# Peptides against a protein of PDB entry 1LOE, part 71

Target 1, 181 residues: chain A of PDB entry 1LOE
Amino acid sequence: TETTSFSITKFGPDQQNLIFQGDGYTTKERLTLTKAVRNTVGRALYSSPIHIWDSKTGNVANFVTSFTFVIDAPNSYNVADGFTFFIAPVDTKPQTGGGYLGVFNSKDYDKTSQTVAVEFDTFYNTAWDPSNGDRHIGIDVNSIKSINTKSWKLQNGKEANVVIAFNAATNVLTVSLTYPN
Target 2, 181 residues: chain A of PDB entry 1LOE as posed
Amino acid sequence: TETTSFSITKFGPDQQNLIFQGDGYTTKERLTLTKAVRNTVGRALYSSPIHIWDSKTGNVANFVTSFTFVIDAPNSYNVADGFTFFIAPVDTKPQTGGGYLGVFNSKDYDKTSQTVAVEFDTFYNTAWDPSNGDRHIGIDVNSIKSINTKSWALQNGKEANVVIAFNAATNVLTVSLTYPN

## One batch from the design tools (peptide; made by RFdiffusion4, then SolubleMPNN)

Design b2_p20_6_s2 (from b2_p20_6, 10 letters changed)
Fold by OpenDDE base, seed 1:
Structure b2_p20_6_s2 (fold): chain B 181 residues (1-181), chain A 20 residues (1-20)
Amino acid sequence: as target 1 above (181 residues)
Amino acid sequence: ADYYAEYSITSMSGSSVLNL
C-alpha cells in the first residue's frame, strides 16, 4: 500500500516542501497566511502531490492531519474572514478572497472544483453561512457553502489545536479543535 | 467520488477583510 507522511515543526525562510501563494510567507518560524489588513489572500501548499483517490480502483485513502493555528485580530468584535485547510488539484491557484477564503468561487456546488476544505470561519456571510451568525467550523465540498457546520468560539490571539481525519471506509471527515490554554 | 482528486495537494488558505 502507498503511504505518505510529512511534518513541519518550524517554518523557515527556505521551506522547500511548501509552495507559497498570494500573501503567504514565513516569519519567526511561523507560517503567516494574511496580515491584519484588507483584502488579502495567502495560501501554502504541500509541494508534492498526494494520491488520495485512485480512479482505476475507486479506492480512497485514509488520512489524518494536525496543526496549530492562531488568529490575532486587532478588533475581537470585527474579525474577517478566517482560514481553511483544503485538498485540491495539483495545479490549484488562489481563488476568490474575502468570504470565499481564497479556495472557492461560488456557493453553488461545482464538481469541477474537486476541492474539499475545512473552514474556520470568523465572519458571517448571509448568503451561505448558518443563519445563527455564529463563527463556525465548516466542512466544504466543492462549495463555500458548508455541508455541515459547528459553532466555534474564537479565542483571539490564542493557539488552537486541530485534528482532521478522514475514514475512507465510512467516508466520514472529522474535525476537532481545542484551546489548551 | 466526484469530490476527490487522484493527485491532490494538502494546503492551508487564509483570507482577511477588515471593516474599518
Scores: peptide ipSAE 0.028, ipTM 0.575, DockQ to the pose 0.027
Fold by OpenDDE base, seed 3:
Structure b2_p20_6_s2 (fold): chain B 181 residues (1-181), chain A 20 residues (1-20)
Amino acid sequence: as target 1 above (181 residues)
Amino acid sequence: ADYYAEYSITSMSGSSVLNL
């Protein structure tokens, strides 16, 4: 088998197992993707490529990731745009289009992007988001337009615990989000 | 900064297993 594992309990100023992109950086032991300013995209990639699919056998990896995030919004009513956990080709680059969460660049399905994301979307984009306007978790496959969504209530400034698991046998991606405090 | 927020990750772990 081929396995990859990592654990980051605090993000240091020299986090060697991360590749920072855009405005992403570490401060106060956190990975800060963006500050509360306009026109900013920040990303961090795990520095080692992960073998997710093997062309010889056709096998797909099982994976699980857990993380804790905090959103600090000066204005609790308008919180743009959101963030994602994503898996993309090693040469992936930040995308700067508004509402695309730094990962996608179109609402049209594009299999060549080879990108899967779990979005934590805090801003309603009329063109592709669920019509109820709720902040939501979404599963994004090769498009910013989610294949599935679920409403989520942001607790400003509170830590949220996320678990994302993929079962290759069932081809099911599971996402859980809780506010333990 | 009226519409924008700070997004931070405080901890993260992960694992993957590929059978060959």
Scores: peptide ipSAE 0.742, ipTM 0.942, DockQ to the pose 0.860
Fold by OpenDDE base, seed 4:
Structure b2_p20_6_s2 (fold): chain B 181 residues (1-181), chain A 20 residues (1-20)
Amino acid sequence: as target 1 above (181 residues)
Amino acid sequence: ADYYAEYSITSMSGSSVLNL
């Protein structure tokens, strides 16, 4: 019925289709969410609202998104919390930093958050992360405590290719991460 | 599901807490 798409191959200094929050910025054609410093949050939002749920019909949209990211920690044994890809209401603002990844405020389910995130979590938070302590990919629904997780091995400084897809008919969100090099 | 809204935005968020 309705299809919306966008593509950003290079991030420019005047990236009009992005809203930057916190410490997020562009440099050298890359989007940088945070510097390697303590207690910072950086976010970048697609500037135009996307119709995900139709209140009249109840239909939910399918979507596919892909991106490449690099986590480059100065010390591979002292890595920060990670980052998320997320979907949230249009008026969303930065939330709690640290282990909450700037997206959530609680490990308790909060329906008023109306936020879904895929986390690439590089820091073990005992209170909510998988007990094995592994770095992981997580699917977060209205809570920083993931509804499902998958162990993930960070390759520091290497580019990772990610594909996130949602099938509305099955209500299944899939995440694929590959280090091609 | 409670997390769906008619108008949403797609974004990325990063958080750093380094214990140097």
Scores: peptide ipSAE 0.024, ipTM 0.548, DockQ to the pose 0.027
Fold by OpenDDE base, seed 2:
Structure b2_p20_6_s2 (fold): chain B 181 residues (1-181), chain A 20 residues (1-20)
Amino acid sequence: as target 1 above (181 residues)
Amino acid sequence: ADYYAEYSITSMSGSSVLNL
């Protein structure tokens, strides 16, 4: 059995187990993906590769992650694109196309991308987002166009608790989001 | 119009288990 685990309760200025990409950085004990400015993408990767799928056995890992996020928007009605939790190949690089959340570059399914993301999408992109225009959680498999979505009401400046779990036996990914306060 | 937001993570944990 191969296992990985980590816990970060405070993000330090020299966080050893993260690799920062784009405009991502740490400040005031938080990981800040982007500031409230135009045309910015920030990412952070866990510094060690994680063995999610074994080519020899075909086995897929069970995994669970939890995190707390805050979105601070100067205008609650004009919020930027959003962010993701994602799993991608080790050579993954930030993507700068608008609306693609720094991870994808197409709405077309591309199995070669080998990228799975849970999006917390705060901007309605007509070309691929749910037609109701709601801010939403989405599960993205090799495409910015989610295979499943659920509406979510952003609470500007409030902490949201997220749990993402994958059960390899059932091939089910679950996502929960709560505002405890 | 411009659309801005600061996106921050305050804490995070995770684990994975791969059976071989």
Scores: peptide ipSAE 0.731, ipTM 0.942, DockQ to the pose 0.935

Design b2_p20_6_s3 (from b2_p20_6, 7 letters changed)
Fold by OpenDDE base, seed 4:
Structure b2_p20_6_s3 (fold): chain B 181 residues (1-181), chain A 20 residues (1-20)
Amino acid sequence: as target 1 above (181 residues)
Amino acid sequence: PDYTAEISITSISFSSTLNL
């Protein structure tokens, strides 16, 4: 069995196990994906490749990730666009911004993307988001149009705890989000 | 209208296991 793990409780100014892309950076011991400015994309990648699929056996890795995030918007009623936790090829670069969250380029399924993401989407895009218009968590496979979604209520400025787990045997991805305070 | 937001991650952990 091959095991890969990492933990970052405080993000340093020289966080060597992360690759920063676009506007992503560390400050005050946090990873900041975006500041409260328009038309920006920030990403951070774990710097080492993870063996997620084995070509010889066909086996896919089980994984679990836990993280805490904060979305702090000047206007609680208007918040765009959200962010993702994603898995993509090692040479991945920032993609289309805005509603595509810097991770995808199309609502059509594109197998060449080879990208899976869990989105925390704060902005309703009529062309692909759930018709109820709710802010939501989505599971995205090779498309910004989620294969499954669940409504989520943003608490502006509050820490949210997330757990994402994938069970390869069942092919089930689970997402949990809580606001402990 | 202003629809901007600051998005930050305060901590993260990750673990994967691959059977070979």
Scores: peptide ipSAE 0.788, ipTM 0.962, DockQ to the pose 0.935
Fold by OpenDDE base, seed 5:
Structure b2_p20_6_s3 (fold): chain B 181 residues (1-181), chain A 20 residues (1-20)
Amino acid sequence: as target 1 above (181 residues)
Amino acid sequence: PDYTAEISITSISFSSTLNL
């Protein structure tokens, strides 16, 4: 069995097990994906490759991740665009910003992207988002257009706890989000 | 209008297991 695990409770200025891309950086012991400025995309990658699929056996890894995030917007009614937790090829680079969240380039299914993401989407993009216009959690497979979504009410400036788990045997991805306070 | 937001991660844990 191959196992990969890591835990970061305080993000240091020289966090060696992360690769920072775009505007992503650490400050005040947090990983900051974006500041409250326009036209920014920030990403952070775990620095070591994760063996998520084995071509020899065909096996896919089970994984679980837990993280806490804060979205702090000057205007609670106007918040763009959100962020993702994603899995992508080792050589991944920032993709299209804005509603594509720096992870995708199209609403059309593109298997060449080899990217799976869980989005926490705060902005309604008419072309692909759920028609109810709600802020939402989405599961994205090779497209910014989610295969499944669930409405989520943003609490501006509050910590949200997320758990994402994948069971390879059942091919089920589970996402939970709570505001403990 | 201002649609900006600061997005931060305060902590993260991850584990994966691949049976071979």
Scores: peptide ipSAE 0.788, ipTM 0.962, DockQ to the pose 0.932
Fold by OpenDDE base, seed 1:
Structure b2_p20_6_s3 (fold): chain B 181 residues (1-181), chain A 20 residues (1-20)
Amino acid sequence: as target 1 above (181 residues)
Amino acid sequence: PDYTAEISITSISFSSTLNL
């Protein structure tokens, strides 16, 4: 069995096990993906490759990730665009910003993307988001158009706890989000 | 209108296991 694990409880000014892309950076012991500035895309990658699929056996890894995030918007009624937790090829670079969250380029399924993401989407994009217009959690496979979504109520400025787990045997990905405060 | 937001991650953990 091959195992990969990491934990970061305080993000340092020179966090060696992360690769920062675009506007992503660390400050005050946090990973900041975006500041409250227009037209920004920030990403951070774990610096070591993760063996998620084995071509010889066909096996896919089980994985669990937990993280805490804060979205702090000047206007709680108008918040764009959200962020993702994603898995992509090792040479991945920032993609289209805005509603594509810097991870995808199209609502059309693109197998060459080889990207899976869990989105925490705060902005309604008519072309691909659920028609109810709710802020939502989505599971994205090679497309910004989620294969499944669940409404989520943003608590502006509050910490949200997330757990994402993938069971390879069942091919089921689960997501939980809670606001403990 | 202003749609901007500061998005921060305060902590993260990750673990994966691949059977071979």
Scores: peptide ipSAE 0.785, ipTM 0.962, DockQ to the pose 0.929
Fold by OpenDDE base, seed 2:
Structure b2_p20_6_s3 (fold): chain B 181 residues (1-181), chain A 20 residues (1-20)
Amino acid sequence: as target 1 above (181 residues)
Amino acid sequence: PDYTAEISITSISFSSTLNL
């Protein structure tokens, strides 16, 4: 069995096990993906490759991740665009198209992207988001157009706890989000 | 209109297991 694990409770200015992309960086012991400015994309990658799928056996890894995030918007009624937790090929680069959350570049399914993401989407994009216009959690497989979504009520400026787990045997990805305070 | 937001991650953990 091959295993990978890491935990970061305080993000340092020289965090050795992260690769920062775009405007993403550490500030006040947090990973800041974006500041409250226009036209910004920030990402961070775990610095070591993770063996998620084995070509010889065909086996897929089980994984679990937990994290706490804060979205702090000057206007709680107008918040764009959100962010993702994602798994992508090692040569992944930030994408700058509006609404694509720095990860995707099309609503069309593209198996060659080999990218899966859990989105925490605060902005309604008419072309691909659920028609009810709700802020939502989405599971994105090779497309910004989610294969499944669930409405989520953003609490501006509050910490949200997330757990994402994937069971390879059942091929089920679970996501939970709670506001403990 | 202003749609900007600061997005921060305060902590993260990850684990994976691949059977071979």
Scores: peptide ipSAE 0.786, ipTM 0.962, DockQ to the pose 0.931

Design b2_p20_6_s4 (from b2_p20_6, 7 letters changed)
Fold by OpenDDE base, seed 4:
Structure b2_p20_6_s4 (fold): chain B 181 residues (1-181), chain A 20 residues (1-20)
Amino acid sequence: as target 1 above (181 residues)
Amino acid sequence: DDYYAEIRITSISFSSVLNL
């Protein structure tokens, strides 16, 4: 088997196992993806390639990730745009910002992006988001238009715990989010 | 506009296993 594992509990100023893109940076031992200003898009990539799919066997990796995030907006009523956890090719670069979350460029399915993301979307984009307008968690496969979504109540400024797991045998991706505090 | 937010990740763990 081929395995990859890492854990970061304190994000240092010289976090060598991460590649920072756009406005992403570390401060106060935290990874900051975006600031509360217009046109801010930041990304961070694990620096080592992960063998997620084997062309010889066709096998796909099982994986699990857990992380804690905070969305801190000056106005709880209006919050844009959210963020994603994503898996993309090793040469991935920042994509369209705003509602595309810096990860996608289209609501149309584009297999060439080779990107899977779990979005934590705080802003309703009428062109692709669920019609109820709720903030939501979405599973995105090669498109900003999620293949599945679930409403999520943002607690502004509070830490959320997330667990994302993929079972290759069942081809099921699970997402859980809790606010422990 | 006051729409925009600061997004922070405070911790992360990841593990993957690929059977060959």
Scores: peptide ipSAE 0.774, ipTM 0.955, DockQ to the pose 0.899
Fold by OpenDDE base, seed 1:
Structure b2_p20_6_s4 (fold): chain B 181 residues (1-181), chain A 20 residues (1-20)
Amino acid sequence: as target 1 above (181 residues)
Amino acid sequence: DDYYAEIRITSISFSSVLNL
Protein backbone atom coordinates (compact mmCIF):
# COMPACT_ATOMS: atom_id res chain seq x y z
CA THR B 1 0.00 0.00 0.00
CA GLU B 2 0.89 3.64 -0.35
CA THR B 3 -0.12 5.94 2.45
CA THR B 4 -0.01 9.64 3.11
CA SER B 5 -0.78 11.34 6.37
CA PHE B 6 -0.23 14.65 8.04
CA SER B 7 -1.54 16.61 10.98
CA ILE B 8 -1.25 20.27 11.82
CA THR B 9 -2.64 21.62 15.06
CA LYS B 10 -0.72 24.88 15.02
CA PHE B 11 0.20 26.58 11.77
CA GLY B 12 3.62 28.13 12.01
CA PRO B 13 5.16 30.96 10.04
CA ASP B 14 7.41 28.45 8.32
CA GLN B 15 5.05 25.57 7.74
CA GLN B 16 7.27 23.34 5.63
CA ASN B 17 4.59 20.89 4.58
CA LEU B 18 2.34 23.53 3.05
CA ILE B 19 2.58 25.53 -0.13
CA PHE B 20 0.85 28.87 0.17
CA GLN B 21 -0.86 30.42 -2.83
CA GLY B 22 -2.38 33.81 -3.35
CA ASP B 23 -3.42 35.50 -0.17
CA GLY B 24 -3.10 32.43 2.01
CA TYR B 25 -0.75 32.69 4.95
CA THR B 26 -0.28 31.73 8.56
CA THR B 27 -0.80 34.01 11.50
CA LYS B 28 -1.47 33.43 15.16
CA GLU B 29 -0.92 29.72 14.59
CA ARG B 30 -3.81 29.60 12.12
CA LEU B 31 -4.03 29.20 8.37
CA THR B 32 -5.74 32.29 7.02
CA LEU B 33 -7.22 31.83 3.58
CA THR B 34 -8.79 35.25 3.29
CA LYS B 35 -9.11 38.49 5.14
CA ALA B 36 -12.33 40.43 5.19
CA VAL B 37 -11.47 42.35 2.03
CA ARG B 38 -12.55 42.06 -1.58
CA ASN B 39 -10.76 40.33 -4.42
CA THR B 40 -8.78 37.83 -2.41
CA VAL B 41 -7.98 34.23 -3.18
CA GLY B 42 -5.98 32.27 -0.68
CA ARG B 43 -5.04 28.64 -0.92
CA ALA B 44 -2.75 26.22 0.82
CA LEU B 45 -1.58 22.92 -0.61
CA TYR B 46 -0.06 19.97 1.13
CA SER B 47 3.47 20.05 -0.17
CA SER B 48 3.80 16.36 -1.03
CA PRO B 49 1.88 14.68 -3.83
CA ILE B 50 -0.80 12.25 -2.74
CA HIS B 51 -1.29 9.07 -4.72
CA ILE B 52 -5.06 9.02 -5.08
CA TRP B 53 -5.44 6.86 -8.17
CA ASP B 54 -3.22 4.18 -9.61
CA SER B 55 -3.38 3.83 -13.37
CA LYS B 56 -2.01 0.31 -13.38
CA THR B 57 -4.42 -1.26 -10.95
CA GLY B 58 -7.24 1.22 -11.29
CA ASN B 59 -7.42 1.44 -7.53
CA VAL B 60 -8.51 4.61 -5.82
CA ALA B 61 -7.36 5.62 -2.39
CA ASN B 62 -9.50 5.77 0.68
CA PHE B 63 -8.99 8.97 2.57
CA VAL B 64 -10.21 10.86 5.58
CA THR B 65 -9.58 14.42 6.59
CA SER B 66 -10.73 16.37 9.59
CA PHE B 67 -10.30 20.06 10.11
CA THR B 68 -11.59 22.99 12.08
CA PHE B 69 -12.44 26.34 10.57
CA VAL B 70 -13.77 29.74 11.47
CA ILE B 71 -15.57 32.13 9.20
CA ASP B 72 -15.51 35.57 10.72
CA ALA B 73 -17.62 38.09 8.86
CA PRO B 74 -18.44 41.64 9.85
CA ASN B 75 -22.05 41.05 8.83
CA SER B 76 -23.66 37.68 9.41
CA TYR B 77 -26.28 38.36 6.75
CA ASN B 78 -23.78 39.12 4.00
CA VAL B 79 -20.97 36.60 3.89
CA ALA B 80 -18.95 35.92 0.77
CA ASP B 81 -17.88 33.53 -0.47
CA GLY B 82 -16.80 30.54 1.56
CA PHE B 83 -14.02 28.06 0.96
CA THR B 84 -13.24 24.52 -0.10
CA PHE B 85 -11.26 21.51 0.79
CA PHE B 86 -10.03 20.26 -2.56
CA ILE B 87 -7.90 17.76 -4.39
CA ALA B 88 -6.34 18.86 -7.67
CA PRO B 89 -3.31 18.13 -9.86
CA VAL B 90 0.09 18.77 -8.32
CA ASP B 91 0.72 21.83 -10.47
CA THR B 92 -2.57 23.44 -9.54
CA LYS B 93 -2.71 27.21 -9.33
CA PRO B 94 -5.36 29.56 -7.99
CA GLN B 95 -8.40 29.72 -10.21
CA THR B 96 -11.26 32.18 -10.36
CA GLY B 97 -12.12 33.90 -7.11
CA GLY B 98 -15.45 34.99 -5.75
CA GLY B 99 -18.14 32.41 -6.18
CA TYR B 100 -15.70 30.05 -7.86
CA LEU B 101 -13.83 29.87 -4.55
CA GLY B 102 -10.44 30.02 -6.22
CA VAL B 103 -10.76 26.42 -7.35
CA PHE B 104 -12.96 26.39 -10.46
CA ASN B 105 -13.58 28.55 -13.51
CA SER B 106 -16.96 27.38 -14.75
CA LYS B 107 -20.21 25.76 -13.82
CA ASP B 108 -19.80 23.58 -16.89
CA TYR B 109 -18.34 20.16 -16.23
CA ASP B 110 -14.68 20.16 -17.23
CA LYS B 111 -13.00 16.80 -16.89
CA THR B 112 -9.62 18.34 -17.61
CA SER B 113 -9.69 20.27 -14.35
CA GLN B 114 -9.30 17.00 -12.44
CA THR B 115 -10.52 18.73 -9.32
CA VAL B 116 -12.76 17.52 -6.55
CA ALA B 117 -13.81 19.89 -3.82
CA VAL B 118 -16.03 20.06 -0.81
CA GLU B 119 -17.33 23.57 -0.62
CA PHE B 120 -18.54 25.47 2.38
CA ASP B 121 -20.45 28.07 0.47
CA THR B 122 -21.80 31.12 2.23
CA PHE B 123 -22.94 33.15 -0.78
CA TYR B 124 -25.76 32.43 -3.18
CA ASN B 125 -24.74 32.49 -6.82
CA THR B 126 -27.92 32.25 -8.85
CA ALA B 127 -26.23 30.65 -11.83
CA TRP B 128 -25.29 27.44 -10.07
CA ASP B 129 -26.19 27.32 -6.38
CA PRO B 130 -29.26 25.61 -4.96
CA SER B 131 -32.33 27.69 -5.62
CA ASN B 132 -33.35 27.91 -1.97
CA GLY B 133 -30.49 30.33 -1.43
CA ASP B 134 -29.27 28.54 1.68
CA ARG B 135 -25.68 28.49 2.72
CA HIS B 136 -24.60 24.99 1.99
CA ILE B 137 -22.03 22.27 1.85
CA GLY B 138 -21.47 21.02 -1.66
CA ILE B 139 -19.56 18.28 -3.40
CA ASP B 140 -17.95 19.65 -6.54
CA VAL B 141 -16.53 17.45 -9.27
CA ASN B 142 -14.82 19.35 -12.06
CA SER B 143 -17.32 22.17 -11.71
CA ILE B 144 -18.40 24.81 -9.24
CA LYS B 145 -21.91 23.46 -9.73
CA SER B 146 -22.19 20.88 -7.00
CA ILE B 147 -23.34 17.36 -7.70
CA ASN B 148 -24.91 17.32 -4.25
CA THR B 149 -25.57 19.90 -1.58
CA LYS B 150 -26.91 20.19 1.92
CA SER B 151 -28.02 23.29 3.74
CA TRP B 152 -25.74 24.49 6.49
CA LYS B 153 -26.30 27.16 9.09
CA LEU B 154 -23.22 29.31 9.47
CA GLN B 155 -22.35 30.34 12.98
CA ASN B 156 -20.35 33.48 12.41
CA GLY B 157 -17.10 33.59 14.29
CA LYS B 158 -17.46 30.14 15.77
CA GLU B 159 -15.28 27.14 15.19
CA ALA B 160 -16.73 24.30 13.16
CA ASN B 161 -15.51 20.72 13.05
CA VAL B 162 -15.49 18.96 9.70
CA VAL B 163 -14.86 15.37 8.74
CA ILE B 164 -14.63 14.32 5.10
CA ALA B 165 -14.18 10.69 4.20
CA PHE B 166 -14.02 8.88 0.88
CA ASN B 167 -14.72 5.19 0.57
CA ALA B 168 -13.29 3.92 -2.69
CA ALA B 169 -15.15 0.62 -2.52
CA THR B 170 -18.52 2.34 -2.47
CA ASN B 171 -17.44 5.50 -4.28
CA VAL B 172 -19.12 7.53 -1.56
CA LEU B 173 -17.85 10.77 -0.11
CA THR B 174 -19.23 11.72 3.28
CA VAL B 175 -19.10 15.09 4.96
CA SER B 176 -20.01 16.02 8.49
CA LEU B 177 -20.00 19.43 10.08
CA THR B 178 -20.68 20.29 13.69
CA TYR B 179 -20.41 23.27 15.94
CA PRO B 180 -19.33 21.86 19.28
CA ASN B 181 -19.85 25.12 21.15
CA ASP A 1 -19.14 46.12 0.74
CA ASP A 2 -19.07 44.18 3.96
CA TYR A 3 -19.68 40.81 2.37
CA TYR A 4 -16.20 39.52 2.78
CA ALA A 5 -15.03 37.36 5.63
CA GLU A 6 -11.89 36.18 7.26
CA ILE A 7 -11.59 32.44 6.88
CA ARG A 8 -9.21 30.56 9.13
CA ILE A 9 -8.29 26.92 9.40
CA THR A 10 -7.21 26.15 12.93
CA SER A 11 -6.30 22.49 12.58
CA ILE A 12 -6.24 19.73 10.00
CA SER A 13 -5.45 16.07 9.72
CA PHE A 14 -5.38 13.90 6.62
CA SER A 15 -4.82 10.25 5.89
CA SER A 16 -5.00 8.29 2.65
CA VAL A 17 -4.45 4.63 1.87
CA LEU A 18 -4.05 3.29 -1.64
CA ASN A 19 -4.04 -0.45 -2.08
CA LEU A 20 -1.72 -1.70 -4.79
Scores: peptide ipSAE 0.773, ipTM 0.955, DockQ to the pose 0.900
Fold by OpenDDE base, seed 2:
Structure b2_p20_6_s4 (fold): chain B 181 residues (1-181), chain A 20 residues (1-20)
Amino acid sequence: as target 1 above (181 residues)
Amino acid sequence: DDYYAEIRITSISFSSVLNL
């Protein structure tokens, strides 16, 4: 088997195992993806490539990730745009289109993107988001238009705990989100 | 502009296993 694992509980000013893109940076031992201003796109990539799919066997890796995040908005009602946890090719670059969460650039399915993301979407984009307008968690495969979504109640300024697990045998991706405080 | 938010990640762990 081939395995990859890492854990970061404090993000240093020169975090060696991360590649920062766009406006992403570390401060106060935290990874900051965006600031509360327009036109900010920040990303961080794990610095080592992960063997997630094997072309010879066709096998896909099992994986689990857990993380804590805070969305801190000056207005609890109007919050744009959200963020993703994503897996993409090693040459991935930030995308700047509004509402695409720095990862995608189209609502059309594009298998050549080779990108999977779990979105934590706080802003309703009429062109692709669920019509109820709820903030939501979405599973995105090669498109910003999620293959599945679930409504989520944002607690502004509070830490959320997320667990994302993928079982290759069942082809099931599971997402959980809790607010412990 | 009051739409935008600061987004912070405070911790992360990851593990993957690929059977060959």
Scores: peptide ipSAE 0.763, ipTM 0.952, DockQ to the pose 0.868
Fold by OpenDDE base, seed 3:
Structure b2_p20_6_s4 (fold): chain B 181 residues (1-181), chain A 20 residues (1-20)
Amino acid sequence: as target 1 above (181 residues)
Amino acid sequence: DDYYAEIRITSISFSSVLNL
């Protein structure tokens, strides 16, 4: 059995187990992905590769992640773009296309991307987002166009608690989001 | 434009188990 685990309750100024990409950085013991300015893409990767799939056995890892986030926008009624939790190949690079959440670059399914993401999407992109225009949680597999979505009401400036779990035996990814305050 | 937002992560934990 191969296991990987980490926990960060305070993001330090020199967080050795994270690789920062783009505009991502730490301040006030928090990971800041974006500031409220245009043309920013920030990412942070866990610094060690995770063995998530074994080519010899075909086995896929079970995993659970929990995190707390805040989206803080000057205008609660118009908020771009959101963010993702994602798993991607070790050579993954930030993507700068608008609406692609720094992770994808097409709505077309691309198996070579080998990227799965849970998106917390605050901005409606008519080309790929659910037609109701709601802010939503989405499960993205090799495309910014989610395979499944659920409407979500953003509480601007409030902390949200997220739990994401993957069961390899059932091939089911579950997501929960709560606002405890 | 005023639609850009600050996005912060306050804490995170992760655990994975791969059976071989």
Scores: peptide ipSAE 0.769, ipTM 0.952, DockQ to the pose 0.882

Design b2_p20_7_s1 (from b2_p20_7, 6 letters changed)
Fold by OpenDDE base, seed 4:
Structure b2_p20_7_s1 (fold): chain B 181 residues (1-181), chain A 20 residues (1-20)
Amino acid sequence: as target 1 above (181 residues)
Amino acid sequence: PDYTAEIRITSISFSSTLNL
């Protein structure tokens, strides 16, 4: 069995096991993907490649990730665009910003993207988001148009706890989000 | 209107296991 694991509880100014892209950076021991400014995309990648699929056996890795995030908007009623946890090829670079969350370029399924993401989407994009207009968690496979979504109530400025787990045997991805406070 | 937001990750853990 090949195992990869890491844990970061304080993001240092020289966090060498992360690759920062776009506007992503560390400050005050936190990973800041975006500041409250227009036209910004920030990403951070784990610096070592993860063996997620084995071509010889066809086996896919099981994985679990747990993280805490804060979305802090000047106006609780107007919040764009959200962020993702994603898995992508090792040479991945920032993609289209705005509603594409810096990880996708199309609502059409694009196998060449080779990207799976869990989105925490705060802005309703009419062309692909659920028609109810709710802020939502989505599972994105090679497209910004989620294969499944669930409404989510943003608590502005509050820490949310997320657990994402993938069971390769069942091919089920689970996502949980809680506000502990 | 101002739609901006600061997005912070305060901690993360990750583990993967691949059977070979």
Scores: peptide ipSAE 0.786, ipTM 0.962, DockQ to the pose 0.932
Fold by OpenDDE base, seed 1:
Structure b2_p20_7_s1 (fold): chain B 181 residues (1-181), chain A 20 residues (1-20)
Amino acid sequence: as target 1 above (181 residues)
Amino acid sequence: PDYTAEIRITSISFSSTLNL
């Protein structure tokens, strides 16, 4: 069995196991994906490749990730655009910003993307988001158009706890989000 | 209108296991 694991509870100024892209950086022991300014995209990658699929056996890895996040917006009623946890090829670079969350470029399925993301989407894009207009969690496979979504109520400025787990035997991805306070 | 936001990650853990 091949395993990969990491844990970061305080993000240092020179966090060696992360690769920062775009506007992503560390400050005050936190990873800041974006500041409250327009037209920015920030990403951070784990610096070591993860063996997620074995071509010889066809086996896919099981994985679990947990993280805490805060979205802090000056306007609680209009917040764009959200963020993702994603898995992509090792040479991945920032993609289209805005509603594409810096991870995708199209609502059309693009197998060459080789990207899976869990989105925490705060902004309704009529072209691909659920028609109810709710902020939502989405599972994105090679497209910004989610294969499944669930409504989520943003608590502005509050810390949320997330757990994402993938079971390769069942091909089930689970996502949980809680606001403990 | 202002629709910007600061997005912070305060902690993260990850673990993967691949059977060979």
Scores: peptide ipSAE 0.786, ipTM 0.962, DockQ to the pose 0.923
Fold by OpenDDE base, seed 2:
Order: structure tokens, then C-alpha cells, then sequence
Structure b2_p20_7_s1 (fold): chain B 181 residues (1-181), chain A 20 residues (1-20)
């Protein structure tokens, strides 16, 4: 069995097990993906490649991740665009197209992307988001157009706890989000 | 209109297991 694990409770100024991309950085022991400015994309990658799928055996890894995030917007009623937790090839680079959350570049399914993401989407993009216009959690497989979504009520400036788990035997990805306070 | 937002991650943990 091959196992990869890490935990970060305080993000240091020289966090060696992360690779920062775009405007992503650490400050006050937190990972800041974006500041409240226009036209910004920030990402952070775990610095070591993970073996998520083995071509020889066909096996896929089980994984679980938990994290706490805050979205802090000057205007609670207009918040763009959100963020993702994602798994992508090691040479992945930030994507700058509006609404693509720094990860994707098309609503069309592209298997060559080899990217899976859980999005926490605060902005309604009429071309691909659920028609009800709700802020939502989405599961994205090789496309910004989610294969499944669920409405989510953002609490501006509050910490949210997230757990994402994938069971390879059942091929089921689960996501939970709670506001403990 | 202002639709900007600061997005912060305050903690994270991850674990994966691959059977070979």
C-alpha cells in the first residue's frame, strides 16, 4: 500500500510542502488564495506528487481531506467567484478565465484534463451553473460544468469546515460543509 | 459593482491510500 498524508494547522511564510501559484501566499499563518481585488487567481499545490491511480493494477486511491475556509467579501450580496479543492496532473498551471476558478478552461468535458475538483462557487455563470442561481458546492470532473451540485448558503466572513472523502470501491465522492459557529 | 472576495484556508489535512 502506498500512503500519502499531511496536515497543516499553521501556514508558515516558507511553507516548504506547498507550491504557491498566482497570487496565493501565506500570511498570519493562513493560506490566502485571493485578496479582495479584481482579476486575481491564487493556488497552492502539495509539493509531493501523490499516486492517485495506478495504470498497472487499475487501482484508484481512497482519500480524505478536511479543511477550514473563510470567504470574506466587502459586499455579501455580490461575491465572486469562489474556489476549489482539486487534484490535477503535476504540471498543472493556473487558469485565468473568469468563472473557471483557476482550474478549468471549458464547460465541455475534456478527459485529457485529468482534473477533478470540488468547487465552492459563489457566482452564477449562466453558461454552466445550476439554473436556480444559488451558490453551490459542485463536483467537477474534467469540466467547470459540475456533474452534481448542491445549494450552499455562504456565511460571509465565517469559518466553514469541509470534509471530502473518496471511496474507490464504491466510486463515491462525499462532501460535507458545516458552519460550527 | 464590487464582487471581490478574500479567500483564506486556515487549516488542512489530507490522506490517501492506494492498494497495489
Amino acid sequence: as target 1 above (181 residues)
Amino acid sequence: PDYTAEIRITSISFSSTLNL
Scores: peptide ipSAE 0.783, ipTM 0.962, DockQ to the pose 0.919
Fold by OpenDDE base, seed 5:
Structure b2_p20_7_s1 (fold): chain B 181 residues (1-181), chain A 20 residues (1-20)
Amino acid sequence: as target 1 above (181 residues)
Amino acid sequence: PDYTAEIRITSISFSSTLNL
């Protein structure tokens, strides 16, 4: 059995187990993906490769991740674009910004992307987002167009707790989000 | 209009298990 685990409760100025991309950085012991300025894309990668699939056995890893995030917008009614938790190839680089959240380049399915993401999407993109226009959580497989979504009420400036779990035996990914306070 | 937002992650935990 191969296992990978890590926990970060205070993000240091030189966090050795993270690779920062674009505008992502640490400050005040927090990971800041974007500041409240236009045209920014920030990412952070775990610095060690995770063995998520074994070519010999065909087995896929089970995983669970929990994290706490804050979206803090000057205008609660106008908030773009959101962020993702994602799994991608080792040499991944920032992709298209804006509604593509820095992880995808198309709404069309692209198997060469080899990217799975859970999006926390605050902005309605007519071309691919659910027609109700709600802010939402989405599961994205090789496309910014989610295979499944659920409406989510953003609480501006408040901490949200997220748990994402994947069961390889059932091929089911679960997402939960709560605002404890 | 201003659509900007600051996005912060305050903590994270991850665990994976691959059977071989």
Scores: peptide ipSAE 0.786, ipTM 0.961, DockQ to the pose 0.927

